Peptides against a protein of PDB entry 5HOI. Designs and how they scored, part 240

Target 1, 351 residues: chain A of PDB entry 5HOI
Amino acid sequence: FRYMPFSPAGTPFGFTDRRYLTMNEVGYVSTVKNSEQYSITVSFFDVGRFREYHFEDLFGYDLCFLNEKGTLFGQSKTGQIQYRPHDSIHSNWTKIIPLQAGERITSVAATPVRVIVGTSLGYFRSFNQFGVPFAVEKTSPIVALTAQNYRVFSVHYSQFHGLSYSLSELGTSSKRYYKRECPLPMSLPNINSDMKKDANLDYYNFNPMGIKSLFFSSYGDPCIFGSDNTLLLLSKWRSPEESKWLPILDSNMEIWKMSGGKETTDIHVWPLALAYDTLNCILVKGKHIWPEFPLPLPSEMEIRMPVFVKSKLLEENKAILNKKNEIGADTEAEEGEEDKEIQIPVSMAAE

## One batch from the design tools (peptide; made by RFdiffusion4, then SolubleMPNN)

Design b1_p23_6_s3 (from b1_p23_6, 11 letters changed)
Fold by OpenDDE base, seed 2:
Order: C-alpha cells, then structure tokens, then sequence
Structure b1_p23_6_s3 (fold): chain B 351 residues (1-351), chain A 23 residues (1-23)
C-alpha cells in the first residue's frame, strides 16, 4: 500500500494537465501543469464575498485545504506548507515540516485558528493560523484530515486494523479527544466492482482509500463520503456510548430515484459540504466519477433525515432563537456554545 | 440520452431547492 496525499474532494489529473486540488462550500482550488511549474487558481462560489486569485507554484503543491479565511497548501514529499490568506491584510507564510526518510504529508487542514498536518508515519502536527507550532503527537498513520474551528476529524489507516477515526479539539494548552482511533465502518474501494471502468482506476491510484471528501456539518458533526457514494455522519460523538455512524444519504439511490429508475452509470455525486439537511455537491456527468473543467454549479441534495428529527430540530432551533431574544444584553457569561448535536434516530438503518 | 437525463436530474434538484426556500 502507498500513502497518497489526500485533500477534500480533490481530483486526479487523469490524462489532463489540470486538476482540482480541493473543493468545498467556499470554493475550489485548481492547478494547471505548465512545463515544470504549476499555476494555482483559488476560485470561490460567492463571487461577491471573495475575489479569485492565482499564483505560480514552483513546489508542486499536491495537498490543499480551503476555508473562509485562507488556503493551506502542502507538498507531500518535501514537507513544505504554505498558508495564503484570501485578504491582502495578512501575509502569506511558508514552513517546512520535518519528514523522516520515506515519510509523506498525507493530509493538511486549516481553520481560521488552526493548521494541522498529518503524515504517513502518524505524526499529527498542530499550529496556529500564523504557523506557530503547538504540539507533535504520534498516532496511527493519518490518511485524511478535516477541521472546523478547534475540532479535527482525522482518519487513520493500519494494515492490521483497517480504517479508524479520531475526533479531537485543539485548545490553547491541550488536545482533547472525543474519539481516539475508533473503528470507522467504511468499506474500502472494491477493486473488482469499482474498477470495472478504467476511468475509476486512475481515481483509486490517486486516492486508494476512496474517501471522496470529509468535512464537518454546519452543526459540527464529522461527515465522510466514501467510494460507495454514501454520506456517513457521526452522531452523538459527545456521548461515547451513544455515538454511531449514520448513513444519512445514499447518493446513488437518490440519483436513481430522480432518474425515474433509469440507468445512471454516467451521473455521479461529488461531495462538497453538508449544510443543515442538504448535501452541497457537484452533479458530475461523464465516465469519470469526479468533476472536469469547467466546474458545474453546485447542487443541493436533501439528506434523509426522519421527519421527526427535522421537526424537533426546527422546534429546538425556534426555542433557542426565542430564548436568545428573551435574554437581554447584560451578562457577558462565557456560555460555551453547547453545540446541540443532531440527534438522528436509529430507524434510518431499516429503510 | 445521458445529457437529457443529467439536465433532468439537475432541474429536479433545483426545483426541490426552490420548494425548500419557499417553506
């Protein structure tokens, strides 16, 4: 097995000179080969909020993470990382991550407050947004990372144990684990079924784990979208005994239903983000399971939340909004935003 | 055929989005 650089919703070059390094709800980062150099473009879906920018990449960045404040780039072999704020107020910074012989950066993540680097040897490196290091931890080999605010969702791979995940919070002084190297109930790509199209072989050579993307939902729940095109959400992660992965969307089944039961072999869902009860995604047409150029406009696919959860969430959100309106201005109490976890009921496993 | 099906699905997703924005 070879550890490959992973970025959320990143695409291979295939037979082209261009690919997406990453994409999410904020935008998409593309790279174009120009002889021995690369031209990187950072594009945004909200063109009113953000301005597209480009730069020449002399390093061959193969890792990327996009957030609302900046873009993190990484080079898996050299250990170079670069953070580029979207604004012109903050300076770009570059750092070299020390790598052992044969070690690779396998994934990078960035929030407005944290930068995370994961490696093929399981080094987990944390930094602030200015590249000041906090800690180095040794874990199982990291294959994917995402982060939201102070929270990090990491996917690990062991040849002996398969896929595992961790959920951690990177405070100022310490790392807290909510989940630590727990089994991830995601199937690896089946070479015999998924590889029947030569076009898919290129993708699985690029991404052997078949993790198309991972992100946090708008409610702060870890989400993963695998090669089976099922969106998994980690529910009740604050309660170790109640925590479970929920298959909240079979995208192949939804496309099949929308087709009227026709063959949809050349229509694919490419995941971007989960916003409330909708998967933000690119609807892909063609032989390749990934989006080509130009990028189609994103689509929203409703997740199968049980109606009883949608009603309870709407009632709870209305109750929270009403309570916030009744509590007047005065108390600067650091009420820790108890991000109320989406309690998705167990009954979705039976339909 | 695949083009028409793609545009049909894309249109259905957009119609469902509008229905959610009107509720």
Amino acid sequence: as target 1 above (351 residues)
Amino acid sequence: MDDELYEQIKKKLEEKRKEREEL
Scores: peptide ipSAE 0.573, ipTM 0.934, DockQ to the pose 0.468
Fold by OpenDDE base, seed 1:
Structure b1_p23_6_s3 (fold): chain B 351 residues (1-351), chain A 23 residues (1-23)
Amino acid sequence: as target 1 above (351 residues)
Amino acid sequence: MDDELYEQIKKKLEEKRKEREEL
């Protein structure tokens, strides 16, 4: 196993010289490789509120986190981090995170009030928005971070225990845990099934945990989108005994429903954020499960608990087709290629 | 086929978005 730098909805280079470092509801950060340098562009979906900017990156930033006030960059190997406010009123700042031999920064997060750095050795480092340190804590190895206001959602990996998560609040004087290294009910990428498509190999080499994105909902609930394309939401996290992960969207099922039950192998959902009852996402076309360039406009997908089993619907539709063929043997009606729309039950179509 | 299906799905998502904005 190799720790790789994680950024929310970040994409690999693949066969190109360009990739997205991160993307969310605010915008997207791209990097282009120019010989020994990189050119970084910070772009926004709300072009009326924010101005796009670019700069030359001499450090090769491989970590990024975008928020409404600025962009945090990190270099996983050197330990360099840089915060760039979107507004020119505030100055950029740079810091070197001390790393041990073989340690990597694995994830970074930034809110308007906190900066968080997580490492492959499980060092959790917290700062204010000006890069003033609060604390260093030793945890299990951190593989992903996101943050909203004072709250941090962290994903941890252990070779013995698999994936775990923590939910914490970073006050001025203390860290509070709502959840501390609890089991995360997310499947890891199945190397043998998912690697059968060469196009996915590059992605799993880039992101071996298969965590496409990690964010807080608009209501402040932790969300994770894994390799199974299921959106998980942590419900009731304020009540330790009542807290549960809800599969609030199977994006593969929703794409399949909207297709009329056709094969959708080259249509993918790329998660950005959860706003109210809608997943903000990029609908991706092609062999790669991640968006390429130019970035398509975001789409909104309504959240729905997967109540229906695809296999059962396919069996029911086969049984209906077989009954029609047994009754219809007497009418030589022309074999028009009737587009075999799987009759999605009216309850699934009116939803 | 894949292009048409992609645009169909994208259109269905946009129609559902408009229906939610009208409520």
Scores: peptide ipSAE 0.572, ipTM 0.935, DockQ to the pose 0.731
Fold by OpenDDE base, seed 5:
Structure b1_p23_6_s3 (fold): chain B 351 residues (1-351), chain A 23 residues (1-23)
Amino acid sequence: as target 1 above (351 residues)
Amino acid sequence: MDDELYEQIKKKLEEKRKEREEL
């Protein structure tokens, strides 16, 4: 297995010279390859609150995390990290993370108060917002990180145990665990099913875990969006015995409902954040499951528990159509082949 | 066809957003 650098909602280059390093509710970070150099642009959705900025990247940053106060960059192979505050009052800082032979930085996260670095050997490194180190901990290999305030959600991978997660709080003097290397009930990408389209091969080579994004909700609950396009939320994480993953949105089902039951093979949800009861996302059109350039405006998709199975709804609708055709054989009304939107029952459209 | 379906879904999401902002 090859550990790849992970950033929340990051995209591959594909056949282009440009990609998104990361995106979330704050904005999006893009990089353009120009010969041996990269040009990085940090863009924001709230153009009234923030100003877009760009810089030349001589290091080839392949890790990124964006928050409301700054952007963290990392280079997975060299161990270089850079924090760039959005406000010009605060100075940029750079550090080199010491890496062992074959070790990679696999993920980085930053909040206004903490910087976190995770590695392929399971080194968890914590810093304050000024890059002052707190601690180094040895965990299982880290494949993804996100953070909100003092809390960190980490995803771990073992060849023997698959995916696990931790939820921790980084105080000034101590780390508290709410969850420590607990099983993560997320399926890995199935090469045989998901790779039938060549366009998906490039994505899974870029992101072998299929984790499109991970974030904290506006309520501070850990969220993960996998290759199955299901949003999972960790509920009741303060009560270890009651804590559970909830599938709060099947985005493929919601797109299918909104289409009137049409084939939606070239329409995709790209997750940004969960705000209250809505998934902030990019609605993507095309063969690639990730957004291209220019970035479309974000959409809001209401969260809904996937109570209904698509196959049963299709069978019920076929049974209704067949009964209408058996009853309607006596009235020669040439009502044209208007693409009869599958009447999703009003209860299923309102739910 | 795929373009029209994309714009239809995008429009339905924006209509649902407006309905939530009016409540």
Scores: peptide ipSAE 0.571, ipTM 0.935, DockQ to the pose 0.732
Fold by OpenDDE base, seed 3:
Structure b1_p23_6_s3 (fold): chain B 351 residues (1-351), chain A 23 residues (1-23)
Amino acid sequence: as target 1 above (351 residues)
Amino acid sequence: MDDELYEQIKKKLEEKRKEREEL
């Protein structure tokens, strides 16, 4: 297994010279390969609040985290990190994270008050927004990080135990755990099913965990969006015994409902953030499951627990069609174009 | 077909957004 650099909603290059390093509700960071150099652009959805900026990247940053105050960049192999405030009042800072032989930075996160670096050996490094170190902790290998304010959601991977997660708070003097390396009930990419399209192979080579994004909701709940296109939310995390993962959106089901039950193989949801009861996302059209250039405007998808199974609805509709054909054998076959529209139950269509 | 379906879904999402903003 190879630990790959992870950034929230980051995209592969594929066959192109450009990709998104990260995207969320604030904006999107793109990089373009120019010979041996890269040009990075930091773009924002709120163009009235923020000014787009660009710079030349001589280091080949492959890690990124965007927040409302700045952008954190990282280079997974060299251990270089750079924080760039959006406001010119605050100076950029750069530092080298010491890495052992074969160690990689696997994820970075930044809030207005904390910078976090996670590694393939499970080094968890915390800093303030000015790059002053707080602590170094040894954990299980870190594969993904996100942070909101003082809280950190970390995903860990073991070949023996699979995925686990931690939820911690980085106070001024100490780290508190709400959850520490607890099992994460997320489906891993099924190589045999998910990689059948060559377009998906490039993505899973880029992101072998299939974690499209992870974020905190507007209410401060940890969220993860996996390869199954299901949004999981960690509820009741303040109560250790009551804490549970909720499947709050099956995005494939919602796209299928909105289509009238049509085939939606070239329509994909790309997660940005959870704002209240809506998933902020990019609706992607095409063979690639990730957004290309230019980036479409974000869409809002209402969260809903997947109560209905698509396969069961397809079987029920086939059974209804077969019964109609058995009863209709005595009336002339008007070659009405079989409206292959799968009748979505009115209760699901009005939802 | 895929273009029309994409625009249909995008429109439905935008209609649902407006309905939530009016409540």
Scores: peptide ipSAE 0.575, ipTM 0.936, DockQ to the pose 0.668

Design b1_p23_6_s4 (from b1_p23_6, 14 letters changed)
Fold by OpenDDE base, seed 5:
Structure b1_p23_6_s4 (fold): chain B 351 residues (1-351), chain A 23 residues (1-23)
Amino acid sequence: as target 1 above (351 residues)
Amino acid sequence: MDDELYKQIQEQLEKRRLERELL
C-alpha cells in the first residue's frame, strides 16, 4: 500500500495542469502547474468577508487545510509546512517536520488555535496557531485528519485491521481521547466495481482510501464521506457506550430521487461541509466524480436517513407501470412518449 | 439530456433552499 497525501475534498490533476488542493464551506484552494513551479490561489465563497489571494509555490505543496483564519500547506515528502493567515496583521510561518526514511506527511489540519500533522508512520504532531510544538505521539499510521477548535478527528490505516478512527481534544497541557483507534465502519474502494470507468482510476490512484472529505458538523460531530457517496456522522461520541456511526445521507439516492428516477451516472455530489441539517456540496456534472474548473456554486442538500432501497422502489414502479399498461390496453389514446417522470410518492420526496 | 438533468437538479436544490429560508 502507498500512503498518499490527503486533504479534505482535494482533487487530482488528471490530464490537466490544475487541481483543487482542498475545499470546504469557507472556500477552495487551487494550484496550477507552471513549468517547474506552482501558482496557488486561495478563494472564498464569502467574497464580502474575505479577499482572494495568490502566491508562487516553489515547494510543490500537496497538502492543504483551509479555515476561517488561515491556510495550512504541507509538502508530503520534504516535511515542509507553511501557515498563511488570511489577515495581513499576522505573519506567515514555515517549519520543517523531521521525517524518517520513507516517512510521508499524509495529512495536515489547522484551526484558529491548533495545527496538526499526521504521518505514514503514525507520528501525530501538535502545534499552536503560531507553530509552537506541544507534543509528538506515536499512533497507528494516519491517513486523514480534520480539526475544529481544540478537537481532532483522525483516520488510521493498518494492513491487518483496516480503517480506524480517533477523536481527541488538544488542551494546553494534555490530550484527551473520546475515541482511540476504534473501528471505522467504512468500506474501502472496490477496484472491481468502482474502477470500471477509466475516469475513476485517476481518482483512486490519487486517493486510495476513497475518503472524499472529512469534517466536523456545525454541532461538532465528526463526519466522513467515502467512495460510496454516503455521509456518515458519529453520533453520541461523548457517551462511549452509546456512540455510533449514522448514515445520514445517501447522495446517490437523493440525486436519483431529484432526477425522477432517471440514470444519473454523470451527476455527482462533492462534499464540502455539514451545516445544521444540510450538506453543503458541489453538484458535479461529467465523467469525473470531482469538480473541474471553473468551480460551480455550492448547493445545499438536506440530510435524509436512507430508509428506502433503490432496487425495491424500481421494482414497485415497474409493477405500477406494468399494471397501468395491462389496464390501458383497451384505450387507444395516442398520448405521446413523454418521458413520464417516475412520480416518486410525495412521502418519499418529503422524507 | 445530461445538461438538462443537471440543471433540473440544480433548480430543485435551489428551490428547496429558498423554501427553507422562507420558513
Scores: peptide ipSAE 0.535, ipTM 0.925, DockQ to the pose 0.729
Fold by OpenDDE base, seed 4:
Structure b1_p23_6_s4 (fold): chain B 351 residues (1-351), chain A 23 residues (1-23)
Amino acid sequence: as target 1 above (351 residues)
Amino acid sequence: MDDELYKQIQEQLEKRRLERELL
């Protein structure tokens, strides 16, 4: 296993000179290769609130986190981080994170009040928004981070234990854990199923864990969107014994339903954020599971627990069709090639 | 096919968004 730099909803270069470093509900950060340098653009969905800006990146930032106040950049190998406020009133700052031999920054996160750096050796470093350090903690190897206000959701990987997660709060004086390295019930990418398309191999080389994004909901619940395209929400995390991961959306199932049961192999959901009861996402068309350029407008997909299994629905619809054909065998065979739209039962649209 | 299906899904998502904004 190789630790790769993770950023929320970050995309690979693929065969192109450009990629998204990160994207969320605030906007998207792109980078373009230009010889030995990169040009970074920070773009926003709310063009009335924010102005797009760009700069030349001489360091090759491969980590990014965007929030409403600024953008955090990181270079996984050198340990350089840069915070760029969106407001010109506040100064940019740069810092070098000390890395051991072979250590990498694997993820970075930033809120208006905290900056967090996680590494492949499990160093968890916290700073304020001005780059003043609070603490260094040793954890299991960090593979992903997100943060909201004072809260941090971290994903850890162990070769022996697989994926775990932590949920912590970074106060002024201390770090509090709500969850500490608890098992994460996320499906890992299956090389044999998910990598059958060459286009997916490039993605899983870029992101071996298949974590498309990691965020907090508008209610402050940790969310993860994996390679299975299922949105998991951590429910009841304030009650350690009651805390559970809820599969609140199977995006492949929802696309399949909206298609009328057609094959949807080249339509993909790319997660941005969870706002109330809707997944803010990019609906992606094409062979690549990630958005290309230009970025499509975000879509809102209503969350629905996957109560129904696609295979059972297909069997029930076949059984209904067979019964209709048995009852219809007494009336004249007008061979209308009616496009067999799988009527999704109205009851399954209301639950 | 894929363009039409993609548009259909986008239109359905947008319709549902508008229905939620009216509630």
Scores: peptide ipSAE 0.535, ipTM 0.925, DockQ to the pose 0.733
Fold by OpenDDE base, seed 2:
Structure b1_p23_6_s4 (fold): chain B 351 residues (1-351), chain A 23 residues (1-23)
Amino acid sequence: as target 1 above (351 residues)
Amino acid sequence: MDDELYKQIQEQLEKRRLERELL
């Protein structure tokens, strides 16, 4: 297994010279290859609140985290990180994270008050927003990070134990764990199912864990969106005995419902954030499961617990069609191959 | 086909957004 740099909702280059380093509810960060250099653009959805800016990247930043106050960049191999405030009041700062031989920065996160760096060896490094270090902790290998305020959601990977997660709070003097390396009930990408399209191979080479994004909800609950296109929310994490992962949205099912039961193989949900009861996302059209350029406007998809199984509905509808054909076989009506819209049960359509 | 379906889904999502903003 190879640890790859992870950023929330980051996209691969594919066959292009450009990609998104990260995107969320605040905006999106793009990078364009210009020979041996990169041009980075930080763009925002709220153009009234924020001004787009760009700069030349001589380091080849492959890690990014965007928040309302600034953008954190990282270079996975060299250990360089840079924080760029969106305002011109605060100065940019750069730091080198010391890496061991073969160690990589695998993820970075930034809030207005904390900067976090996670590595392939499981070094968890915390800083304030000015790059002043607090602590270094040794954990299981970190594959993904997100943060909100003082809270950090970290995903870990072990070859022996699979995926785990931690939820911690970074106070001024100490780190508190709410969850510490607990099993994460997320499926890894299935090479045989998810890789059937060559277009997906590039994505899973870029992101072997299939974690499209992870974020905190507006209520401060950890969320993760995997290769199965299911949004998982960590409910009741303050109560260790009651804490559970909830599948709060099957985005493939919702797209299928909205299509009238049509094939939606070239329509994909790309997660940005969870705001209250809505998944902020990019609706992607095409062979690639990730957004291309230009970025479409974000869409809001209401969260819904998956209560139905698509396969059963397809079998039931086929059985109804076969019965209609057996009763109608006495009339030679050449009713053409009309795209037989799968009748979604009224109970599924009225939600 | 795929363009029309994509637009249909975008329009449905936008319609539902507007319906939620009115509640």
Scores: peptide ipSAE 0.535, ipTM 0.925, DockQ to the pose 0.670
Fold by OpenDDE base, seed 3:
Structure b1_p23_6_s4 (fold): chain B 351 residues (1-351), chain A 23 residues (1-23)
Amino acid sequence: as target 1 above (351 residues)
Amino acid sequence: MDDELYKQIQEQLEKRRLERELL
């Protein structure tokens, strides 16, 4: 296993010279390879609120986190981080995170009040928005980070224990845990099923955990979107005994429903954020499961618990078709092109 | 086919968004 740099909704280069470093509800950060240099562009969905900006990257930033106040960049191998405010009021700052031999920065997160750096050796480093350090903690190896205000959602990986998560609050003087290295019930990428398409191999080489994104909901609940395209939400995290992961959306099922039960192998959901009861996402068309250039406009997909199993619905619809064919053998074959639209039961549209 | 299906899904998502904004 290799620890790779993770950024929320980041994309691989693939066969191109450009990729998204990160994207969320605020905007998207792209990088273009220009010989030995990179050109970074920070773009926003709300073009009235924010001004797009670009700069030359001489360091090859491979980590990024975007928020409403600025962009955090990181270089996984050198330990360099840079924070760039979107406004001109606050100055950019750069620092080097000390790394041990073979250590990598695996994820970075930034809020308007905190900067967090996680490493492949499990060093958790916290700073204020001006890069002043608070603490260094040793945890299990960190593979992903997100943050909202003072809260941090961290994903950890052990070869022996799989995925775990922590939920913490970074006060001024202390770190509080709500959850500490608890089991994360997320499906890991199945190399034999998910990597059957060469187009997916590049993605899983870039992101071996298959975590497409992680974020906090608008209500401040930790969310994770895995390789199975299921959105998991951590409910009741303030009550340790009541806390549970809820599968609040199967995006493959929802795309399949909206297609009338057609094959949707080249239509993909790319997660941005959870706003209230809607997943903000990019609907991707193509062989790659990630968005290419130009970025499509974001879509909103309603959250729905996956109560129905696609295979069972396909079997039930086949059984209905077979019964119609057995009954219809006595009535003249009107060659109506029966639109092979899988009748989605009305009960499934109302739930 | 895939372009038409992609557009159909985009239009359905946009229709549902507009229906929610009217409630």
Scores: peptide ipSAE 0.535, ipTM 0.925, DockQ to the pose 0.723

